# Peptides against a protein of PDB entry 7BDX, part 18

Target 1, 212 residues: chain A of PDB entry 7BDX
Amino acid sequence: EMGAAACTLLWGVSSSEEVVKAILGGDKALKFFSITGQTMESFVKSLDGDVQELDSDESQFVFALAGIVTNVAAIACGREFLVNSSRVLLDTILQLLGDLKPGQCTKLKVLMLMSLYNVSINLKGLKYISESPGFIPLLWWLLSDPDAEVCLHVLRLVQSVVLEPEVFSKSASEFRSSLPLQRILAMSKSRNPRLQTAAQELLEDLRTLEHN

## One batch from the design tools (peptide; made by RFdiffusion4, then SolubleMPNN)

Design b1_p9_1_s4 (from b1_p9_1, 7 letters changed)
Fold by OpenDDE base, seed 4:
Structure b1_p9_1_s4 (fold): chain B 212 residues (1-212), chain C 212 residues (1-212), chain A 9 residues (1-9)
Amino acid sequence: as target 1 above (212 residues)
Amino acid sequence: as target 1 above (212 residues)
Amino acid sequence: PEPVDLRDL
């Protein structure tokens, strides 16, 4: 209980850029983000395939941890910190996103995907995550999720890859050969307007890349 | 481990006034400070008279909690919150300071005394803590501590009472009859300059109150 | 510039 409450408050205040700077300016940041990865990994490994009640203290704690990583990655200095000093945390997030089944831990997936998207705003971050083993298969695995919010954040991360020619060129052949085009086309017809728009934009960007 | 790390980061960032406002502006503040009191109480009750290693995760967690309360009480809106909405936490701090032996949990005592001192800056807070049962005996019990830093923060809290005529007048008879004058005089000769100065100032203020 | 994802309470 108390740990989850403290972590939830830390998540809320980490929406401030000055708080992110204060967290990173301390001598505890490295240890905190190292233990964060281990804690998230321990939680996902404890999931016996049961839909853990989303209201558990453990779930709330892990959500707050993922939220803190997201808010840190939202700030330029936070992205630099993660990409330079906490690569193991990024590797853990990528692993956990692969370990989770479609429809499993939706809220955690969304927060982790938002953190990866924020890291992708930095070219060094985008290079790091896109060069990770199994990254393209992971995107398509995640895009098979029945949840519209998971799929939305996957599409946004896919768009970050597509919009960076230096990154996209390295994986363009794998990307084109494995692209779940029918799935993306189905999303462009979604009743969810955010998912619909993101799928339409990605399809337009992909068409532009075929003609160049 | 992770809870203590998160709580320690929250303590560090709570030195900012804007972070205190953000913590208090959320719907979680009441719950957080309620659980804080319970967590601190649980820790002190688990002390079998052994000097728990100050480096334990549990000790670090409780230090961070007490540090957060101190930083909240350092801000005007934080003092108002504690005095209006978290009186049980103030009662818990007063109780725990009474339950601890001289020389026991020195660092925790210092943080709790700093929080009470910060609350005492508000006349409503000073009234509340000074009207607590056994408050004057508690001050003298704490002043018997061998630690100079504990004694310093007790003397500062005593000074806050003495400097407020409306509060001091209600307990002046008890205060004068039980005052450990020889102990305060010994502190005015301390090699610790902060303790020496605080004891000298308090003795001057007390002399001024005898002549009026 | 791409929008930044922020989460709070």
Scores: peptide ipSAE 0.032, ipTM 0.834, DockQ to the pose 0.074
Fold by OpenDDE base, seed 2:
Structure b1_p9_1_s4 (fold): chain B 212 residues (1-212), chain C 212 residues (1-212), chain A 9 residues (1-9)
Amino acid sequence: as target 1 above (212 residues)
Amino acid sequence: as target 1 above (212 residues)
Amino acid sequence: PEPVDLRDL
């Protein structure tokens, strides 16, 4: 209980840029983000067994950790910190997103995707993520999720790749050969307006790239 | 490990007034401070057995909790919150200070005393603490501690009582009859200059009150 | 500029 409560408070206050700067300005940041990755990994490895109730202390704790990473990645110095000093955490998030089945741990998957999207705002972050082994297959695996919120954040991350010529050019051959176009077209007709819009915008961006 | 790391970060960032306001402005503050008291109590109750290493995850966690309470009590709205909405936590801190033997858990005892001192800056807080059952005996029990840092913070809390006529008048009879004058005089000769000064100032304040 | 994802519970 208490660990989840403390971590949840830290998540809430980390919505402030000044709090993110204070976290990163200390000598404890490296250790904290190292243990964060390990803790998230341990939690995901435990899910193959008993149905951990989504409201468990452990679940709330890991959600708060993922939320902290998201809020750190929302800030320019936080993105720089993650990309320079916590690459293992980014590798862990990519791994955990691959290990989770479609529909499994949806809230955590959304938080991790939001953190990766925020990291992708930095060109150095986008390069690091997109050059990770199996990144394109991972995007399509995640896009197979039945959850509209998961799919939304995957589409936003795909859009970040597509909109950066220096990154997209490296992946363009694999991307074009593996693109789940029918899935994206189905999302452009979703009843979820946010998913519908994101899929429509991505399809427009892709059409623009075919004509160049 | 991870809980102590998260709580230690929350302690560090709670040195900011804006972070204290953010913690208290949320709907989670009441629950957090309620569980804080329970967690601190559980830790102190566990100390009668195995020598918990002072560097244990549990020790670091409880130190961070006490540090958060201290930082909240340093801010005017934080003192108001504690005195209005978290009186049970103040009662718990007073209890735990009584339960700890001289020389036991010195770092935690110092942090708890610092929090009570900060609460005593508010007249409503000072009234609440000083009207607690056994408060004067508790001060003298704490002043029997061999640790100079514990004794320093006790003397500062005693000084807060002595310097407030509306509070001191209620306790003056018991205070004068139980005052460990020889102990305070010994502290005024301490090799620790902070303890020496605090004891000297308190003795001067007490002399001023005898002539009025 | 793409919108930044920020979470507070």
Scores: peptide ipSAE 0.032, ipTM 0.834, DockQ to the pose 0.073
Fold by OpenDDE base, seed 3:
Structure b1_p9_1_s4 (fold): chain B 212 residues (1-212), chain C 212 residues (1-212), chain A 9 residues (1-9)
Amino acid sequence: as target 1 above (212 residues)
Amino acid sequence: as target 1 above (212 residues)
Amino acid sequence: PEPVDLRDL
């Protein structure tokens, strides 16, 4: 209980850039983000196919942790910190996204995907995550999720790859050969307007890349 | 472990007035401070005369919680919040200060005393804590501590009472009859300059009150 | 500028 309450407060105040700078300017940041990854991993391992009590103190604790990572990654110095000093956390997030089944832990997946998207805003972050073994298969695994918000954040992350020539060129062959085009086309007709727009934009970007 | 790391970060950033305002402006503050009191109480009850491992994750967690309370109480709106909305926490702090033996949990006692001192800066806070049953005996119990920092913070809290006529007049008879004058006189000769000064100032204030 | 996700409580 207390951990969830404390992390929830820390999550809220971490929406401030100055608070993110204060967190990162201290000597405690490395320890915090190291334990964050371990805590998230332990939580995901505890699920073993059981029905997630989303309102549990443990779930709220993990959501707050993922929210803090997202807010840190929203800031330039936070992205630099994560990619320079907390790569194990990024590797953990990538692993956990692979370990979760479609429809499992939707809220946590969304938060983790938002954090990865924020990391992807800078070229160094995008390079790091896209060079992860099995990254492209992972994107397609996540895009098989029935949840529209999960799929939206996958499409946004895919767009970050597609729009960066230096990253896309390295994976272009695998990307084109495994692209779930029918799934993306279906999303472009979604009733969810954010998902629909993201799928349309990605399809336009892909068409532009085929003509160049 | 994770709770201690999160609370430590929250403690650090709570040194900012803007962060305190952000904590208190949310809907989570009441829950957080309620659980804080319970957590501190559970920790103190777990000690049962055992040697405190000061470097334990649990100790660090509780120190961070007490630090957060202190930082909140340092701000005017934080004092108002504690006295209006978290009286149970203040009552818990007063109780725990009574439950601890001289020399036991020195660091925690100092933090709790700092929080009470900060609450005492405003008349409403000072009235609330000084009207607690056994408050004057509690001050003298705490002043029997062998630790100079504990004694310093007790003297500062006593000074807050003495300097406020509306508060002091209500307890003046009990205060004068139970005052550990020999102990305060000994502190005025302490090698600790902060303790020495605080004891001298209090003795001067008391002399002034006897002549009026 | 790419949209940045800042999550409030």
Scores: peptide ipSAE 0.032, ipTM 0.834, DockQ to the pose 0.073
Fold by OpenDDE base, seed 5:
Structure b1_p9_1_s4 (fold): chain B 212 residues (1-212), chain C 212 residues (1-212), chain A 9 residues (1-9)
Amino acid sequence: as target 1 above (212 residues)
Amino acid sequence: as target 1 above (212 residues)
Amino acid sequence: PEPVDLRDL
């Protein structure tokens, strides 16, 4: 209980850029982000056995950790810190997104995808995550999720790859050969306007890349 | 481990007035401070059995909680919040200071005394803690501590009572009859300059009150 | 500029 309450307050105040700078300026930041990855991994590994109530103190604690990572990645110095000093946390987030089944831990999956999207705003971050083993298959696995918010953040992360020629050129062959085009076309007809727009924009960007 | 790391970061960032305002502006603040008192009480009750290593994750967690309370009480709106909405936490801190033996948990005792001193800057806070049952005996119990930093913060809290005529007049008879004058005189000759100054100033204020 | 996802509570 108390750990979840403290971590939830830290998540709330981490929406400030100055708080993110204060978190990163302390000698405790490295240890915190190292244990964060281990804690998130331990939680996701426990889900296959127990019907963990989504509203448990442990679930709220892990949501707050993922929220802190997202808020850190929203800040330029936070993205630089994650990519330079917390690569193991990024690797853990990518692994956990692969370990989760469609419809499993949707809220945590959204928070982890938001953190990766924020990391992708940094070219060094985008290079790091897109060069991770199995990144393209992982995007398509995540795009199979029935949840519209999961699919939206996957499409945004795909778009960050497509809009960066230096990154896209390295994966273009695998990307084109495995692209779940029918799934993206179905999303472009979604009743969810955010998902519809993101799928339409990605389809336009992909058409532009086929003519070059 | 992770709870102590998160709470320690929250302690660090709570040194900012804007972070204290953000903590208090959220709907989670009341629950956090309620559980804080219970967690500190549970920790102090566990000390009579186990040689709790002062450097344990649990000790660090409770130090961070006491540090957060101190930083909240350093801010005007934080003092108002504690006195209006978290009186049970103030009662718990007073009780825990009574339960701890001389030389036991010195660092926690200092943090709790610093929080009570910050609360005493608010006249409503000073009234509340000074009207608590056994407050004057508690100050003398704490002044028996061999630790100079504990004694310093006790002397500062005593001085906050002495400098407020509306508060001091209510307790003046009990205060004068039980005053450990020889102990305060010994502190006025301490090699610790901060303790020496605080004891000298209190002795001067007490002499001024004997002439009125 | 890419939109930044800042999580408000």
Scores: peptide ipSAE 0.032, ipTM 0.834, DockQ to the pose 0.071

Design b1_p9_2_s1 (from b1_p9_2, 4 letters changed)
Fold by OpenDDE base, seed 3:
Structure b1_p9_2_s1 (fold): chain B 212 residues (1-212), chain C 212 residues (1-212), chain A 9 residues (1-9)
Amino acid sequence: as target 1 above (212 residues)
Amino acid sequence: as target 1 above (212 residues)
Amino acid sequence: ESELEELAA
């Protein structure tokens, strides 16, 4: 309980760039983000099937941790810190996204995907996560999720890859051969306007790349 | 472990007035400070005798919580919040200071006394804590501590009472009859310069009040 | 479109 409350407050104040800088400028940042990954992993491993108690202190605790990572990654120095000093945390987030089933831990998936998207704003971050083993299959696994917000954040992360020639060129063959085109086309007709727009933009970007 | 790490970071960033305002401006502040008191109480109740594992995650967690309360009380809006909306936490701090033996949990005592001193900067806060049952006996109990930092912070809190006529007049009879004068005189000869100065100033203030 | 940094509030 107390840990969840403390993390929730820390999450809230981490929306400030100055707070993120203060966290990272301290001697405790490395330890905090190391234990964060371990804690998130332990939570996901404790999940039995598809059942999640969303309102539990444990869930709130892990959501707050994922929110903190997202807010850190929303700042340039935070992205640099994560990619340079917390790579194991990024590896953990990628692993956990693979371990979760479709429809399982939707809120946590969204937060983790938002953190990866924020990391992807930095070319070094995008290179790092896109070069992780199984990255392309992971994107398609996540895109099979029934949740529109999960799919939206996957499409945004895919778009970050597609819009960066240095990254896309390395995976273009695997990407083109495995692309769930019918799924993306279906999303471009979604009633969710954010998902619809993201799918349309990605389809346009992909068409542009086929003609080049 | 993770809770202690999160609280330690929150403690560090709570040194900022803007962070304190952000914590208090959120919808989670009341819950956080309620659970804080309960957590501190549970920790003190779990202590067997005078033995404390200072380096434990649990100790670090409770120290960080007490540090957060101290930093909140260091800000005008934080003092107002504590006195208006977290009185149970203040009552808990007063109770825990009474439950701890001389030499027990010195660091926690210091943090709690610092928080009470910060609260005492506000006349409303000073009135509230000084009107708590057994407040004067509690001050003398704490002044029997062998730790110079504990005694220093007790003397500072006593000085806050003595320097406020509206508060001192209500307890002046009990104060004068129970004052551990010989203990304070001994502290005025301490090798600790901060303790020596605080004891000398308090003795001067008391002499001034006897002539009025 | 400038990649807007997403805050998780």
Scores: peptide ipSAE 0.062, ipTM 0.849, DockQ to the pose 0.142
Fold by OpenDDE base, seed 4:
Structure b1_p9_2_s1 (fold): chain B 212 residues (1-212), chain C 212 residues (1-212), chain A 9 residues (1-9)
Amino acid sequence: as target 1 above (212 residues)
Amino acid sequence: as target 1 above (212 residues)
Amino acid sequence: ESELEELAA
């Protein structure tokens, strides 16, 4: 309980750039993010057996950790820190997103996808995550999720890849051959306006790339 | 480990007034400080049996909690919060300081005494802690500590009482009858300059009060 | 490029 409460407070205050700078300026940042990845991994590995109730202290703790990573990645210096000094954490997030089934741990997936999206704002971050083995299959796996928020954040991450010619060119063949076009088209007709818009924008971006 | 790491980061960032405001502006503050007191109490109760190594995750966790309370109490709105909404935590800190033996948990004592001193900056806070049952005996018990930092922070808290006539008048008889004058005089000759100065100042303040 | 940073609340 107390660990989750402290982590939740740290998550809340990490929305401030100055707090992110303070976290990173300390001598504990590297250790914190190293253990963060391990803790998140341990949680996901524990799910295969017991339906850990969504409201457990452990779930809240892991949500707060993922929230902190997201908020750190929302700041330029935080992105730089993650990409330069915490690559293992990024690898862990990618792995965990692959280990989770469609419809499993929706809130955690959203937070992890938000963190990856924020990392993708930096070209170096985008290159790092997009060059990860199985990245494109992972995106399509995640896009099969029944949750609209998961799908929304996947589409945003896909858009980040598509909008960077240097990154997209490396994956263009795999991307085109495996693109779940019918799924994206279905999302463009969603009643969820955010999902609908994101799917429409991505379809427009893809059409622009086919004419080039 | 991870809980202690998160709490340590929260402690570090809580040195900022804006972070204290953010902590208190959230809907989790009351719960956090409630559980903080319980966690600190559980730790101190566990000490009677096993020499919990100073470097344990649990020790670090409790130190971070006490540090957070101290930093919250360093800010005017934080003092107001503690005095108005977290009195149980103040009662817990007073109790824990009584439960600890001289020379036991020096670092924790220092942090807790710093928190009480910070609370004492507010007249309402000073009134609250000084009116706690056994407060004067507690000060003298703590002043018997072999650690110079513990004694320093006790002397500062004693000074806060002495400098407030409205508070001091209520305890003046008990204070005069139980004052460990020889101990304070010995501290005024300490090789520790901070302890020496604090003891000298307190002796001067006491002499000024005897002439009135 | 929508450089829109996302905060997790």
Scores: peptide ipSAE 0.069, ipTM 0.848, DockQ to the pose 0.144; fails the geometry check
Fold by OpenDDE base, seed 5:
Structure b1_p9_2_s1 (fold): chain B 212 residues (1-212), chain C 212 residues (1-212), chain A 9 residues (1-9)
Amino acid sequence: as target 1 above (212 residues)
Amino acid sequence: as target 1 above (212 residues)
Amino acid sequence: ESELEELAA
């Protein structure tokens, strides 16, 4: 209980850039983010089936950890730290997103995807995650999720790849050959306006790249 | 492990006034400080004898909790919050200081005493703690500690009482009758310069009060 | 290139 409460408060205050700088300026940051990855991994591995106690102390603790990573990645120095000093955590997040089934741990998936999106804001971060083994198959695995928020954040991460010619050119062949176009087209007709817009924009960007 | 790491980071960032305001401005502050008291109490009750694993995750976790309380109490709005909304935590800290033997959990005692001193900076806080049952006997119990830092913080808390005429007048009879004068005089000759100074100043303040 | 910072609430 107390660990989850402390971690939740840390998550809440990590919305501030100055707090992120304070976290990173301390001598404990490296250890914290190392254990974060291990804790998240242990939680996902302990999940028996599709039954999630969303309101458990353990779940809340892991949500707070993922929230902290997201908020750190929202800041330029935080992205630099993660990509330089916490690559194992990024690898863990990518792995866990692959280990989770569609519809499983939706809230955690969203937070992890938000963290990866924030990392993708800088070219070094985007290069690192996009060059990860199985990255493109992972995107499509996640895009099969029934949850609109999961799909939205996947589309945003796909868009980050598409908008960077240097990154997209490396994966363009695999991307084009495996693109779940029918799924994205279906999302462009979603009743969820955010998902609809994100899917439409991605389809427009892809059309622009086919004509060049 | 992870709980202690998260709590330690929260302690580190709580040195900022803005972080304290952020902690208190959240909907989780009350619960956090309630569980803090319970956690500290459980830890102290679980101590078998005088053997302390100072570097254990559990000890580090409790130290971080006490550090957070201290940092919250260092800020005016934090003191107001503790005295208005977390009185049970203050009562718990007072109780735990009484439960610990001389030389036992020295670092935790120091942190708890620092928190009480910070609370004593405002008149409402000082009134609350000084009107606690057994407060004066507790001060003398703590002043019997062999640790110079414990004794220093006890002397500072005693000085907070002595410097407030409205508070001192209520306890003056008990204070004068039970004052461990020989112990304080011994501290005024300490090789520790901080302890020496604090004991000298307190003796001077007490002499001034005897002549009025 | 919209550097959209996302804070997790």
Scores: peptide ipSAE 0.064, ipTM 0.848, DockQ to the pose 0.144; fails the geometry check
Fold by OpenDDE base, seed 2:
Structure b1_p9_2_s1 (fold): chain B 212 residues (1-212), chain C 212 residues (1-212), chain A 9 residues (1-9)
Amino acid sequence: as target 1 above (212 residues)
Amino acid sequence: as target 1 above (212 residues)
Amino acid sequence: ESELEELAA
């Protein structure tokens, strides 16, 4: 209980840029983010395939960790830190997103996807995550999730790849050959207005790239 | 390990007034400080009388909790919160300081005494802690510690009582009858210059009060 | 401009 409460407070205050700078300016940041990755990995490995998100201290603790990573990645110096000094954590997040089944740990998936999206705002970060082994298959695996919020954050990450010519050109052949077009078209007709809009925008961006 | 790392980061960033305000402005502060007291109490109760400060994750976690309380008490709104809404935590700190033997958990004692000193800057806080049952005997128990830093922070808390006429007048008879004068005189000759100065100043303040 | 994601607890 106490660990989850402390980490949740740290998550809340990490919404401040000055707090993120204070965390990263200390000598403890490297160790903290290293243990973060290990803790998240341990949690996901402890999940039985049929167990939904436990309303437990452990789940709240891991949500707070994922939230802290997201808030760090929302800041320019935080993205630089993650891409330069915490690549193992990025690799861990990509791995854990692959290990989770559709509908499993939905809130955690959303938080991890938000962190990857924030990392993708940095060109160096986008290059690093998009050049990771199995990245494109991972996007389509995640897009098969029944949850609208998971799918929304996947579409946002796909859009970050599509909008960067230097990154998209390297993966364009694989991307075009494996694109789940029917799934994205179905999302463009969603009752969720955020998901509907994100799917429509991505389809427009893809059409623009085929004509160039 | 992860809990201690997260709580240590929260301790570090809580040195900012804005972070303290953010913690207290949230709906989680009451629960956090309630569990803080329980966690500190559980730790102290788990100590065998002869076990010195363990270089453990648990000890580091409890040090960080005590540090957070100290940093909250360093801010005006934090003192108000502790005195109005977290009196149980103040009672717990007073109790735990009484439960610890001389030379036991020195760093934790220092942090807890620093928090009580910061609370004593508020007249309402000083009244609350000084009117607690056994407060004066507790001061003398703590002043018997062989550690110079413990004794220094006890003398500072004693000085806060002596310098406030409204508080001192209520306890003056008990204070004068039980004052460990020889111990304070010995501290005024300490090789530790901070302890030496604090003991000299307290002796001067006490002499001034006897002539009025 | 890509929206930066900050999460309140």
Scores: peptide ipSAE 0.052, ipTM 0.847, DockQ to the pose 0.092

